# Designs tried in a protein design run: peptides against a protein of PDB entry 4ASU. Part 3

Target 1, 270 residues: chain A of PDB entry 4ASU
Amino acid sequence: ATLKDITRRLKSIKNIQKITKSMKMVAAAKYARAERELKPARVYGVGSLALYEKADIKTPEDKKKHLIIGVSSDRGLCGAIHSSVAKQMKSEAANLAAAGKEVKIIGVGDKIRSILHRTHSDQFLVTFKEVGRRPPTFGDASVIALELLNSGYEFDEGSIIFNRFRSVISYKTEEKPIFSLDTISSAESMSIYDDIDADVLRNYQEYSLANIIYYSLKESTTSEQSARMTAMDNASKNASEMIDKLTLTFNRTRQAVITKELIEIISGAA
Target 2, 83 residues: chain B of PDB entry 4ASU
Amino acid sequence: FTFASPTQVFFNSANVRQVDVPTQTGAFGILAAHVPTLQVLRPGLVVVHAEDGTTSKYFVSSGSVTVNADSSVQLLAEEAVTL

## One batch from the design tools (peptide; aimed at target 2 Q24 G63)

Design b1_p8_6_s3 (made by RFdiffusion4, then SolubleMPNN; from b1_p8_6, 7 letters changed)
Fold by OpenDDE base, seed 4:
Formats: sequence, structure tokens, C-alpha cells
Structure b1_p8_6_s3 (fold): chain B 270 residues (1-270), chain C 83 residues (1-83), chain A 8 residues (1-8)
Amino acid sequence: as target 1 above (270 residues)
Amino acid sequence: as target 2 above (83 residues)
Amino acid sequence: SLVDALAS
């Protein structure tokens, strides 16, 4: 490579390093906020899931419509955040299909669609975009929940797949159940619950769905920001190493050029 | 007994004597071994009676309350404030 | 992108 080529590459990598460092700082700030906001959100969300954990809700075998909701975001540069969710979605979809279920998919965040559209386009119902630019709110979750409930797809049960935050260096892709109103209403395990008005149950289910979505968004966001912070840190370090290597190469090449020029001058070959 | 909003936790797996909740079907008190039920909250007052006899009051907006067979209770409000 | 490669 010529000195010019090396210089150009050095400049490029240095610029990238500046960007990655900046992104790391931004991600760190967002992570700190997300983690703080996740604490109550987790209690809230886990509380909402308590019913489904305690009441062994079973969907009859003859009910075959299953909805998979993958939760991520629109933004990249966050390691395996999106691919992890997509991988589990694929696995779940395949397992359900093998069991004779009809599977439909909803993506929260454009990245899910980007990954799965080619292979699962026929199964996609809707993708929610504009996710990840700002912290998710309960209002956002409610909008998503409402859209799902009004989608016209009469699923019997579903799975919401998202990355649960463990630590700054760890997340786990997990699945939580969602159930249709009909499934809840007809579940044998629900018989122990006092006579519940149909309207009450409907409203309850709407809240439940919104709650679970909200929870998943908060877990996902925290995981994503943490992963992005780590990814950008790694990128910055790798860039630094490349800069060092290229700098050495530059110096060696420069010396070689100088030596060559001197020889040419001395020899009169120039 | 768990009582939380999306942004704040008031009680997390706590033991309480009684919780009075405002529901769309009417206000009712949740005591120990209350029959399992699901309810939707209406805007109103939540009163938590602690084991020591103290009471705490909260204003809640919409949400849900679940009483499970194991006596666990989840009160989940969209918005809630301490009074 | 190069950023992606560096981050990987």
C-alpha cells in the first residue's frame, strides 16, 4: 500500500473511532436511564404475568392460531440483540409449525422485519417502526397492544420474545406467554376465579397485554443500550489497535520510500 | 401484595392486612384468603392496611387488580400517587 | 459497515 492509501485508511479509522467513542457515551447515558426505569417496570411487568404463572392456562389442542411477538428496535450496532430475538422467533415458529399450529409474527422494531422478512414474509402481520429512538412509555405499549387487539387476527395464544436484562455484560432472550380473551375465559384453571363480568375480563386482558408489552420493551431497551455500549467500546478498542498497526506500517513504508529515494539519488537512477 | 405503576413500586411482595381497591364494579376490600378474582380499577382511592394497624392511602387511575388462589395480590395502576 | 466489523 502507498503512503497515501495508508494515510487515508488511518484517517477513516480515526474518524470511526471518534464516532464509536461518542456512541459509547450516548449508549452509556441511555443505559443508565434504562436500568433505572427498568426496576419498577420489572415489578410491574412481572406482576402482570403472575396470573399466567399461577393459573396454568392451557390452550386447547384444536386451537391452532399462535402469535409471535418479537421485541427489539430499529437501531443497529448493538451486538447480537436483534439476532438473538430473531433466532428464538425462528425456533419458536418452527416448533409451532411442526406441532401443526398456524403462526403469525409481529415485529416490534424494524430490525426484526429486516432479519425475518425474507424467510417469514408470509407470516408477518405487522411491524412497528420508530422503536428505540426514545425510551418506551406505557403509552407506546398501549398503542401496540391496541393495534394487536384490533388487528383482526384471532390468535388463541402467543409468545412475546425479548431480551431480558441481566447485567451490563449479559442479557437473555426469553419468551413470555400471551393469551386471547377467549383462551383465558375458557381455561379450566380460571374456574377458581370468581364470576367475572365479560367486560371486566376484556378490559383486564387489554391491560395485561399492554403491561407485558411495556415490560418487554423496558427489558429490551436496557439490554440493547448495554449491548451497544459494549459493542461501541469494543469497536473503539479495535479501532485503536488498527490505528497502531497502520501507524507502524506507515512508518515502515515511509522509511522504505525515503531509503529508496536516497538510493536513487545516490545512484543517479532518478 | 404487590402494588406498582409502570414507573413506581409501592409494595413488592409485602404482607398486608387488607387492601381496599376502587373497581369498576365497586370498591371492595381484599383480606387474607380472599377468593380469587380479577378486577379493573377505576379512578379512586386505594387504602392499604398494614399488619401494624397503619393505613396508607393512594390515588390510582386505571389498571387491574388480581387476587390469586395463593393469596397473592397484584395491584397494577397506570398511574398512582401517594396521599 | 466498517463500524459493524469493528464492533464484531
Scores: peptide ipSAE 0.166, ipTM 0.938, DockQ to the pose 0.013
OpenDDE base, seeds 1, 2, 3, 5: peptide ipSAE 0.152, 0.144, 0.130, 0.152; ipTM 0.924, 0.936, 0.936, 0.939

Design b1_p8_6_s4 (made by RFdiffusion4, then SolubleMPNN; from b1_p8_6, 6 letters changed)
Fold by OpenDDE base, seed 1:
Structure b1_p8_6_s4 (fold): chain B 270 residues (1-270), chain C 83 residues (1-83), chain A 8 residues (1-8)
Amino acid sequence: as target 1 above (270 residues)
Amino acid sequence: as target 2 above (83 residues)
Amino acid sequence: SLVDALEA
């Protein structure tokens, strides 16, 4: 490589390092906010899931329609955030298919579609885009819930897959169940709840779905921002190391060029 | 007893004496050993009676309330404010 | 992308 080539590469890497450092700072700020907002969201979301856990709602084996909702975002440069969700979705879809279930997929965030489109395109119902630019709101979750309920796909049960935040350096991909109104209403365990009007139950389920989606979005966002911060930090460090190596190469190459030029001058071969 | 909105927690697994909630079918009080039920909230007043005798009032919008067989209660409002 | 290479 010529001195000019090395210099160009150095400049490019230095610019990338500046960008990654800036992105790290932005991610850090967003992470701090996301973590703060996640605290009440967990209480809210876990509260919504409590019924399903306590009622031990079971779907009859003859029911075959299963919905998988994968939650991530549109934004990259966040390590394995998207691939982790996609991997879990693939595994779940394969297991369900092997069990003779019909599987449909909803992607929250464009990255899920990007990863799964080639292998699972026929199973996708809808992908929600424009996720991750702003912190998710309950309104956003409500829109997703409403669209799902109005999609016309009459699932019996489903799974929502998302990254649960553990710490700034750790997240875990998890799955929570979702149930259709029919499944809930027909569950034997629901008999203990006296005089539940069908309309009340329908409305309740709509809120529950929105609540769970909201919770998953908050977990996902916090995990994503922390992962992005880490990824950008690592990228910045790697860039620094590369800059050091290239600088050494530059210095050696420069010395060689000077030596060659001197020899040419002395030999009269200029 | 858990009472929360998406953005704020008012009670988290607390022990309370009574909670009065506004539902679409009417307002009712949730006491200890209340029968399991599911209800949807209407805009209105929530009154929490603590074991120490203190009373707190909240205005809620929409949401849900769940009373489970184990006497646990989840009051989840889309919006809630302290009065 | 170069960024991806730097992340790995």
Scores: peptide ipSAE 0.025, ipTM 0.909, DockQ to the pose 0.013
OpenDDE base, seeds 2, 3, 4, 5: peptide ipSAE 0.021, 0.022, 0.023, 0.022; ipTM 0.915, 0.918, 0.919, 0.919; seed 2 fails the geometry check

Design b1_p8_7 (made by RFdiffusion4)
Pose (drawn by RFdiffusion4):
Structure b1_p8_7 (pose): chain A 181 residues (1-270 with 5 gaps), chain B 83 residues (1-83), chain P 8 residues (1-8)
Amino acid sequence: ATLKDITRRLKSIKNIQKITKSMKMVAAAKYARAERELKPARVYGVGLIIGVSSDRGLCGAIHSSVAIIGVGDKIRSILTFKEVGRRPPTFGDASVIALELSIIFNRFRSVISYKTEYSLANIIYYSLKESTTSEQSARMTAMDNASKNASEMIDKLTLTFNRTRQAVITKELIEIISGAA
Amino acid sequence: as target 2 above (83 residues)
Amino acid sequence: ATPALPSP
């Protein structure tokens, strides 16, 4: 309730809001990279339960929608392939998955809407390229919603700070008048 | 005729005369009227004879060539670079 | 015989 506590909390939630807004544009830039590389990947990959995701969270209902194998560390987290999503998926990654060894992944539609031999590695590559394009745009909205929630929280605390600031001024003033009187 | 690597796409549904292709057994020049076959590639060159008579030369490390029941061919390699 | 596979 003290001004010091409110000033500390404001700076704490502002730090979260700046970071979540900073990841909205990052997901927007990385999504633009992912869609630019999805066009040649879709024309390349045309011709057992495999779950395709990533280690990196903060992307909304992507890991929860998909429901030994399992690419993406967050899919084993419910009940394996690790270190994906930090860097864009290469064909070599899809090759290692085929080397160690009917498929579930998130297909890219737009920014809002989604759906859940040598040829076998091409399907894994198709899923990886589709998955990260889906993971990034969903993260763009997830951090946009988080930036909205943190801003609403700052507005509520600013009103508290103004009430407390007024209450401190009047209290100090009363202590002066009474001390005089 | 479709020719693509994971990186870039060279031809999108040609519309081409013939394509020389490296295969595990020697080499195969795929004309417009060729038998439906499924073949796997080897380290070798790909020569694309354009419809206007011109030539295109690329290199292929590995992959697959697919010619369907119709007059359609899809050639895909892991890497294709010039030169 | 074995089919050809992609390399990492």

Design b1_p8_7_s1 (made by RFdiffusion4, then SolubleMPNN; from b1_p8_7, 4 letters changed)
Fold by OpenDDE base, seed 1:
Structure b1_p8_7_s1 (fold): chain B 270 residues (1-270), chain C 83 residues (1-83), chain A 8 residues (1-8)
Amino acid sequence: as target 1 above (270 residues)
Amino acid sequence: as target 2 above (83 residues)
Amino acid sequence: SLPVLPRP
């Protein structure tokens, strides 16, 4: 490589390093906000799931329609955030299919579609885009819930799959159940709840669905921003190492050029 | 007793004496060992009576309240403000 | 509102 080639490459990598450092700072700011907003969202979301946990709602084995909601975003450069969710979705879909269930998929964020389109295109009902540009709101979750309810797909049970935030260095892909109104209303364990009107239960279920989606979005966002910080830090470190290596190569090449020029002068070679 | 909105927590696994809630079927008080129930909130006032005798008032827009067999209560409001 | 991509 010529000195010019090395210099050009050095300049390129230095520019990449600047970009990755900048992106790290942006991700850090978004992470700090996301973590703060996750605290109440977690209490709220876990509270919404409490009924289903305590009632131990089960879907009869003869019910075959299962919905998988994968939660991520549109934005890359966040390590294994999207692939982790997709992997869990694939595993769940395969297990359900092996059990003779019909599986449909909803993707929250375009990256889910990007990963699963080739293998699961026929199972997708809908994909929600423009996820991850702004922090998710309850309004966003309500839109997703409404679209699901209005889709006409009569699922019996579902799974929402998302990355739960643990710490700045750790997240875990998890699954939470979602149930149709019919499944909830037919559950024997619900009999202990006195005087539940059908309209009340419907409204409750719709609200609960929005709550769970909101919770999942908040967990996902916090995990994503943390992972992006890490990814950008790693990219910056890798760039630094490459800069060091290329700088050494540059110095060696420069000395070789000087030596060659001296030999040419001494030898009288034109 | 847990009382939260998407953006704010008012009570988290707290022990309270009574919670008055505005539901679509009417306003009622939730006491200790209340019969399990599930209701949807209407816009109105929530009144929390703490064990120490303090009373707190909140306005809620919509949401849900769940009373479980274990006497746990989840009050979830879309919007809530302290009064 | 989040844009929705319908199933083809």
Scores: peptide ipSAE 0.035, ipTM 0.929, DockQ to the pose 0.043
OpenDDE base, seeds 2, 3, 4, 5: peptide ipSAE 0.009, 0.019, 0.017, 0.020; ipTM 0.922, 0.929, 0.917, 0.930; seed 4 fails the geometry check

Design b1_p8_7_s2 (made by RFdiffusion4, then SolubleMPNN; from b1_p8_7, 4 letters changed)
Fold by OpenDDE base, seed 1:
Parts: sequence; structure tokens; C-alpha cells
Structure b1_p8_7_s2 (fold): chain B 270 residues (1-270), chain C 83 residues (1-83), chain A 8 residues (1-8)
Amino acid sequence: as target 1 above (270 residues)
Amino acid sequence: as target 2 above (83 residues)
Amino acid sequence: SSPPLPRP
């Protein structure tokens, strides 16, 4: 490589390093906010899931319609955040299909569709875009819940798959159950709840769905920002190492060029 | 007893004596060992009576309240403010 | 369909 080529590469990598450092700082700021907002959201979301856990709601085996909601975002450069969710979605879809279930998919964030489109395009009901530019709100979750309810797809049970935040260096892809109104109303374990009006139960189910989606979005966002911060840090370190290596190569090449020029002058072969 | 909105937690697995809630079917008090129930909230006042005798008041919008067989209570409001 | 989330 010529000195000019090495210099061009050095400049390019230095620019990349500047960009990755900047992106790291942006991700760090978003992470700090996301983590703060996750604290109440987790209490709220876990509270919404409590009924389903306490009642041990089960779907009858003869019921075949299963909905998978994958939660991520539109934005890349966050390591394995999207692929982890997609991998679990694929695994669950395959297991359900093997059990004779009908599987439909909702993608929250365009990256889910991007990963699963070739293999699962026919199973997608809807994909929500413009996820990840701003922190998710309860209004956003309500829109997703409303769209699901208005889709006309009469699922019996479902799974919401998202990355649960553990720490700045750790997340885990998890699944939480979603149940239809019919499944909740027909569950034997719900009989202990005194005289629940059908309209009350419907309203509760709709509200609960929005709550669970909101919770999943908050967990996902926090996990994503932490992962992006880590990814950008790693990219910046890798760029630094490449800069060091190329700088050494530049110095060696420069000396070789000088030596060659001196030999040419001395030999008169110029 | 858990009482939260999407953005704020008021009580997290706390022990309380009584919670008065505004439901669509009417306001009622949740006491210790209340029978399992599920209700949706109407806009109104929530009153929490702590074991120490302190009383706190909140205004809530829409939401839900669940009383489980294990006496756990989840009060979830879309919006809630301390009064 | 791929509807966008509403902008606040």
C-alpha cells in the first residue's frame, strides 16, 4: 500500500471512531433516561401480569390460534438485540406449528420484519414502524393494542417476546403470555372472582394488553440503548486498535520509501 | 398492595389496612381478606388507609383494580396524582 | 401493513 492509501484509510477510520464515540454518548444519555423510566413501568407491567400468573390461566389444547408479538425497534447498531428476539420468535413459531397450532406474528419495530420476512412473511399480521426514535409512551402501547384488537384475528393465546433489562451489560430475551377475552372468561380459575361483568372483563383485558405492551417496550428500549452503548464502545476500541496498526504500517512504509529513494539517488537509477 | 401508573409508583407490595377505589359499578372499600374481584376504574378518588393510621388521597383516571385470592391487590391507573 | 406509531 502507498503512503497515500494508508493515510486515506487512517482518515476514514478516525472519522468512524469519532462517529462511534458520538453515538456512544447519545446512547448513554438515552439509556440513563430509559432506565429511570423503566423503574415505574416495570412495577406497572408486572402488576398487570399478576392476574394471569395468580389465576394460572390455561388455554385448552383444542384451541389452535396463537399470536406472537415480537418487540424491538427500527434502529440498528445495537448488537444482538433484534436477532435475539427474532431467534426466540422463530423457535416458538416452529414449536407451535409442530404442535398443530396456527401462528400469526406481529412485529413491533421494522427490524423484526427485516429479519423474518423471507421465512415468515405469510404469518405476519402487521408490523409497526417508527419505533425507537423516541421513548415509548403508554399512548404508543395503546395504539398497538388497539390495532391488534381491531385486526379481527381471533387468537386464543399469545406470546409477547422482548428483551428484559438486567444491567448495562446484560439483557435476556423473555416471553410473557397474552390471553384473549374468551380464554380469560372461560378459565376455570377465574371462577373464584365474584360476579365479574362481561363488559368489565373486556375493558380489563384491553387495558391489560396495553399495559403489557407498554412494559415490554420499556424493557426493550432500555436493553437496546445499553446494548448500543456497548456496541459503540467496542467499535471505538476496534477503531483505535486499527489506527495504531495502520500508524505503525505508515511509519514502516515511509522509511522504506525514503530508503528506496536514497538508493536510487546513490545508484543514479533515477 | 401495589398502586402505580405507567410513570409513577405510589405503593409497591405494601401492607395497607384499606383502599377505597372508584369503580364503574360504584366506590367500594378493599379490606384485608377481601373476596377476589376485578373492576375497572372511573375517574375519582382513591383513599389508602395505611396500617399506621395514615390516610393518603389520590385522583385517578381510568384503570383497573384486581384483588386476588392471596389478598394481593393491584391498582393500576393510566394517570394518578397525589392530593 | 406497516403502520407507523403516532408522533406525539
Scores: peptide ipSAE 0.029, ipTM 0.933, DockQ to the pose 0.058
OpenDDE base, seeds 2, 3, 4, 5: peptide ipSAE 0.026, 0.014, 0.018, 0.025; ipTM 0.937, 0.929, 0.931, 0.934; seeds 2, 3, 4 fail the geometry check

Design b1_p8_7_s3 (made by RFdiffusion4, then SolubleMPNN; from b1_p8_7, 4 letters changed)
Fold by OpenDDE base, seed 5:
Structure b1_p8_7_s3 (fold): chain B 270 residues (1-270), chain C 83 residues (1-83), chain A 8 residues (1-8)
Amino acid sequence: as target 1 above (270 residues)
Amino acid sequence: as target 2 above (83 residues)
Amino acid sequence: SLPPLPKP
């Protein structure tokens, strides 16, 4: 490689390092906000799931329609965030299909579609785009919930798959249950709940769905921003190491060029 | 007793004496060992009676309330403000 | 009921 080639490569890597450092700072700011907003969202979301955990709602085995909601975002450069969700979605879909269930998929965020569309195109109902540019709101979750309820797909049970935030260095892909109105209304465990009006139960279920979606979005966002911050830090470190290596190569090559030029001058071959 | 909105927590697994909630079917008081029920909130006042005798009032827009068999209560409002 | 969808 000529000195010019090395210099060009150095300039390119230095520019990449600047970009990754900038992205790290942006991700750090978004992470700090997301973590703060996750605290009340967990209480809210876990509270919404309490019924399903306490009632131990079971779907009869003869019921075949299953919905999988995968939650991520549109934005890349965040390590294994999207692939982790997609991997679990694939595994769940395969297991359900092997059990003779009909599986439909909803993707929250364009990255889920990007990973699964080719292999699962026939199972996709809808993909929600424009996820991850701004912090998710309850309004956003309500839009997703309403779209799902109005999709015309009458599922019996479902699952929502998302990354739960653990710490700045750790997340875990998790699954939470989603139940249809019919499944809830027919569940034996629900008999202990006093004379619930059908309209009340329907409205309750709408809130429940919006609540769990909101919770999953908040967990996913916090996990994503943390992972992106880490990924950009790693990229910046890798760039730094490469800059150091290329700088050494540049110095060696420069000395070799100088030596060659001196020999040419002394020999009269210049 | 848990009372939260998407953005704020008012009570988290707290012990309270009574919670008055505005529901679509009517306002009712949730006491200890209340029968399990599911209700949807209407816009109105939530009144929390603490064990120490303090009373707190909140305005809620909409949401849900769950009373479980284990006497746990989840009051989840879309929007809530302290009065 | 959930709030109305924002008009696109």
Scores: peptide ipSAE 0.037, ipTM 0.937, DockQ to the pose 0.143
OpenDDE base, seeds 1, 2, 3, 4: peptide ipSAE 0.035, 0.029, 0.032, 0.017; ipTM 0.923, 0.932, 0.933, 0.932

Design b1_p8_7_s4 (made by RFdiffusion4, then SolubleMPNN; from b1_p8_7, 4 letters changed)
Fold by OpenDDE base, seed 1:
Structure b1_p8_7_s4 (fold): chain B 270 residues (1-270), chain C 83 residues (1-83), chain A 8 residues (1-8)
Amino acid sequence: as target 1 above (270 residues)
Amino acid sequence: as target 2 above (83 residues)
Amino acid sequence: SLPVLPKP
């Protein structure tokens, strides 16, 4: 490689390093906010899931319609955040299909669709875009819940798959159950709840769905920002190492060029 | 007893004596060993009576309240403010 | 509001 080529490469990598450092700082700021907002969101979301856990709601085996909601975002450069969710969605879809169930998919964030489109396009009901530009709000979750309820797809049971935040260096892809109104109303374990009006139960279920979606979005966002911060840090370190190596190569090449020029002058071969 | 909005937690697995809630079917008090029920909130006042005798008041918007067989209560409001 | 993309 010529000195000019090495210099051009050095300049390019230095520019990439500047970009990755900047992106790291942006991700760090978003992470700090997301983590703060996740604390109350967990209490709220886990509170909404408490009924399903305590009532041990089960879907009858003869019921075949299953919904998978995958939660991620539109934005890349966050390591395995999207692929982890997609991998679990694929695994669950395959297991459900093998059990003779009908599977439909909702993607929250364009990256889910991007990964699964070729293999699961026919199973998608809807994909939500413009996820991840701003912190998710309860209004956003309500829109997703409303769209699901208005889709006309009469699922019996569903799964919401998202990355749960553990720490700045750790997340885990998890699944939480979603039940239809009919499944909840027909569950034997719900008989202990006194005189629940059908309209009350419907409204309750709508709130519950929005609550769970909101919770999943907050977990996903926090996990994503932490992963992006880590990814950008790693990219910046890798760029630094490449800069060091190329700088050494530049110096060596420069000396070789000088030596060659001196030999040419001395030999008169110029 | 858990009482939260999407953005704020007021009570997290706390022991309380009584919670008065505004529901679409009417306001009622949740006491110890209340029968399991599900209700939807209407805009109104929540009153929490702590075991120490202190009373706190909140205004809530829409939401839900769950009373489970184990006497656990989840009060989840879309919006809530301390009064 | 999150834009809903229709099923192609």
Scores: peptide ipSAE 0.125, ipTM 0.930, DockQ to the pose 0.044
OpenDDE base, seeds 2, 3, 4, 5: peptide ipSAE 0.013, 0.113, 0.018, 0.010; ipTM 0.924, 0.939, 0.916, 0.929

Design b1_p8_8 (made by RFdiffusion4)
Pose (drawn by RFdiffusion4):
Structure b1_p8_8 (pose): chain A 181 residues (1-270 with 5 gaps), chain B 83 residues (1-83), chain P 8 residues (1-8)
Amino acid sequence: ATLKDITRRLKSIKNIQKITKSMKMVAAAKYARAERELKPARVYGVGLIIGVSSDRGLCGAIHSSVAIIGVGDKIRSILTFKEVGRRPPTFGDASVIALELSIIFNRFRSVISYKTEYSLANIIYYSLKESTTSEQSARMTAMDNASKNASEMIDKLTLTFNRTRQAVITKELIEIISGAA
Amino acid sequence: as target 2 above (83 residues)
Amino acid sequence: SAPVTIHP
């Protein structure tokens, strides 16, 4: 309730809002990289339960939608392949998955809407390239919604700060008048 | 005729005369009228004879060549670089 | 026809 507590909380939530907004544009830039590389990947991969995701969260209902194997550390987290999503998926990664050894992944449509031999590794590569495009655009919206929630929270606290600031001024003034009188 | 690596796409549904291809057993030159077959590649060159008579030379490390019941061929390699 | 190419 003190001004010091409110000033500290404002700076705390502002830091969150700046970070979430900073990841909206990052997911927008990384999505643009992912879609530029999805066009040649879609023309390349045409011709047992496999779940395709990533280690990196903060992407909304992507890991929860997909429901030994299992690529993406966040899919084993419910009940294995680790270290994906930090860097774009290469064919070598899809090859290692095939080397260690009917498939579920998120297919890219747009920024809002989604759906859940040598040839076998090409399907794994097709899923990896589709999934990261899907993971990034979903994260673009998840951090956009978080940036909205943090801004609404700052607005509510600013109104509290103005009430408390007025209440402190009047209290100090009363203590002066009474001390005089 | 479709030729693509994971990195870049060289030909998208040609419309081409013939394509020399490295296969596990020697080499195969795939003409416009070729039998439906499924083959696996080896380290070798790919020579693309263009419809206007010109030539295109690339290199292939490994992959697969697929010629279907119709006049359609899809050639895909892990890496293809020039030169 | 001319070749159709796709580059990232």

Design b1_p8_8_s1 (made by RFdiffusion4, then SolubleMPNN; from b1_p8_8, 5 letters changed)
Fold by OpenDDE base, seed 4:
Structure b1_p8_8_s1 (fold): chain B 270 residues (1-270), chain C 83 residues (1-83), chain A 8 residues (1-8)
Amino acid sequence: as target 1 above (270 residues)
Amino acid sequence: as target 2 above (83 residues)
Amino acid sequence: GPPQQIFP
């Protein structure tokens, strides 16, 4: 490579390093906010899931319609965040299909669609875009919940798949159940609950769904920002190492050029 | 007893004497041995009676309240403020 | 804005 080529590469990598460093700082700021907002959201979301855990809500085996909701975002450069969700979605879809269930998929975030659309296009009901630019709000979750309920797909049971935040360097892809109104109302374990008005139960379910989606979005966002921060840090370090290597190559090449020129001068071969 | 909004936690697995909640069907008091129920909140006042006799008041918008068989309670408001 | 739906 010529000195010019090396210089061009150095400039390019230095620019990349600046970008990745900037992105790291942005991700760090978003992560710090997301983590703070996750604390109450986790209590809120876990509270919403408590009924399903305590009541041991079961879907009858004869019910075949299953909805998978994958939660991620529109934006990349966050390591394995999207692929982890997609992998679990694929696994769950395959397991359900093997069990004779009908599976439909909803993607929260465009990346889910980008990964799964080619292989699971027939199973997709809808994808939600414009996820990840701003911190998710309860309003956002409510919009998603409402659209799910109005999708016309009468699922019996669902699975919401998202990345649960553990630490700045760790997340875990998890699955939580979603149940239809009919499944909840018909569950034997619900018999201990006082006579619940059908309208009340419907409204309750709407809140429950919104709550769970909100929780999943908050977990996902926190996981994503932490992963992005780490990814950008790694990219910056890799760029630094490459800069060092190229700088050494540049210096060696420069010395070789100078030596050659000196030899040509001394030898009179110029 | 857990009482939270999406953005704030007021009680997390706390022991309380009684919680008065505004529901669409009417206000009711949740006691320690209240029968399991599901309710939807209407805008109104939540009153938490602590075991020490202190009372705390909150304004809530909409949301849900769950009383489970194990006497655990989840009060989940869309919006809530301390009064 | 709120999430927007994209239909397959």
Scores: peptide ipSAE 0.386, ipTM 0.947, DockQ to the pose 0.019
OpenDDE base, seeds 1, 2, 3, 5: peptide ipSAE 0.362, 0.172, 0.340, 0.342; ipTM 0.933, 0.931, 0.946, 0.948

Design b1_p8_8_s2 (made by RFdiffusion4, then SolubleMPNN; from b1_p8_8, 3 letters changed)
Fold by OpenDDE base, seed 4:
Structure b1_p8_8_s2 (fold): chain B 270 residues (1-270), chain C 83 residues (1-83), chain A 8 residues (1-8)
Amino acid sequence: as target 1 above (270 residues)
Amino acid sequence: as target 2 above (83 residues)
Amino acid sequence: SAPQQIFP
């Protein structure tokens, strides 16, 4: 490689390093906010899931319609965040299909669609975009919940798949159940609950769904920002190492050029 | 007893004497060993009676309240403020 | 902006 080529590469990598460093800082700021906002969201979301855990809501085996909701975002450069969700979605879809269930998929965030659309296009009901630019709000979750309920797909049971935040360096892809109104209302375990007005139960379910989606979005966002921060840090370090290597190469090449020129001068072969 | 909004936690697995909640079907008091129920909140006042006799008041918008068989209670408001 | 739906 010529000195010019090396210089060009150095400039390019230095620019990349600047970008990745900037992105790291942005991700760090977003992560810090997301983590703070996740604390109450966990209590809120776990509270919403408590009914399903305590009541041991079961879907009858004869019910075949299953909805998979994958939660991620529109934006990349966050390591395995999207692929982890997609992998679990694929696994769940395959398991459900093997069990004779009908599976439909909803993607929250465009990346889910980008990964799965080619292989699961027939199973997709809808994808939600404009996820990840701003911190998710309860309003956002409510919009998603409402659209799910109005999708026309009468699922019996669902699975919401998202990355649960553990630490700045760790997340875990998890699945939580979603149940239809009919499944909840018909569950034997619900018999212990006082006579609940159908309208009340419907509204309750709407809140429950919104709550769970909100929780999943908050977990996902926190996981994503932490992963992005780590990814950008790694990218910056890799760029630094490459800069060092190229700088050494540049210096060696420069010395070789100088030596050659000196030899040419001394030898009169110029 | 858990009482939270999406953005704030007021009680997390706390022991309380009684919680008065405004529901669409009417206000009711949740006591220890209350029968399991599901309700939807209407805008109004939540009053938490602590075991020590202190009372705390909150204004809530919409949301849900769950009383489980194990006497656990989840009060989940879309919006809530301390009064 | 609220999430937007994209239909397959």
Scores: peptide ipSAE 0.359, ipTM 0.945, DockQ to the pose 0.019
OpenDDE base, seeds 1, 2, 3, 5: peptide ipSAE 0.181, 0.154, 0.144, 0.155; ipTM 0.922, 0.930, 0.932, 0.934

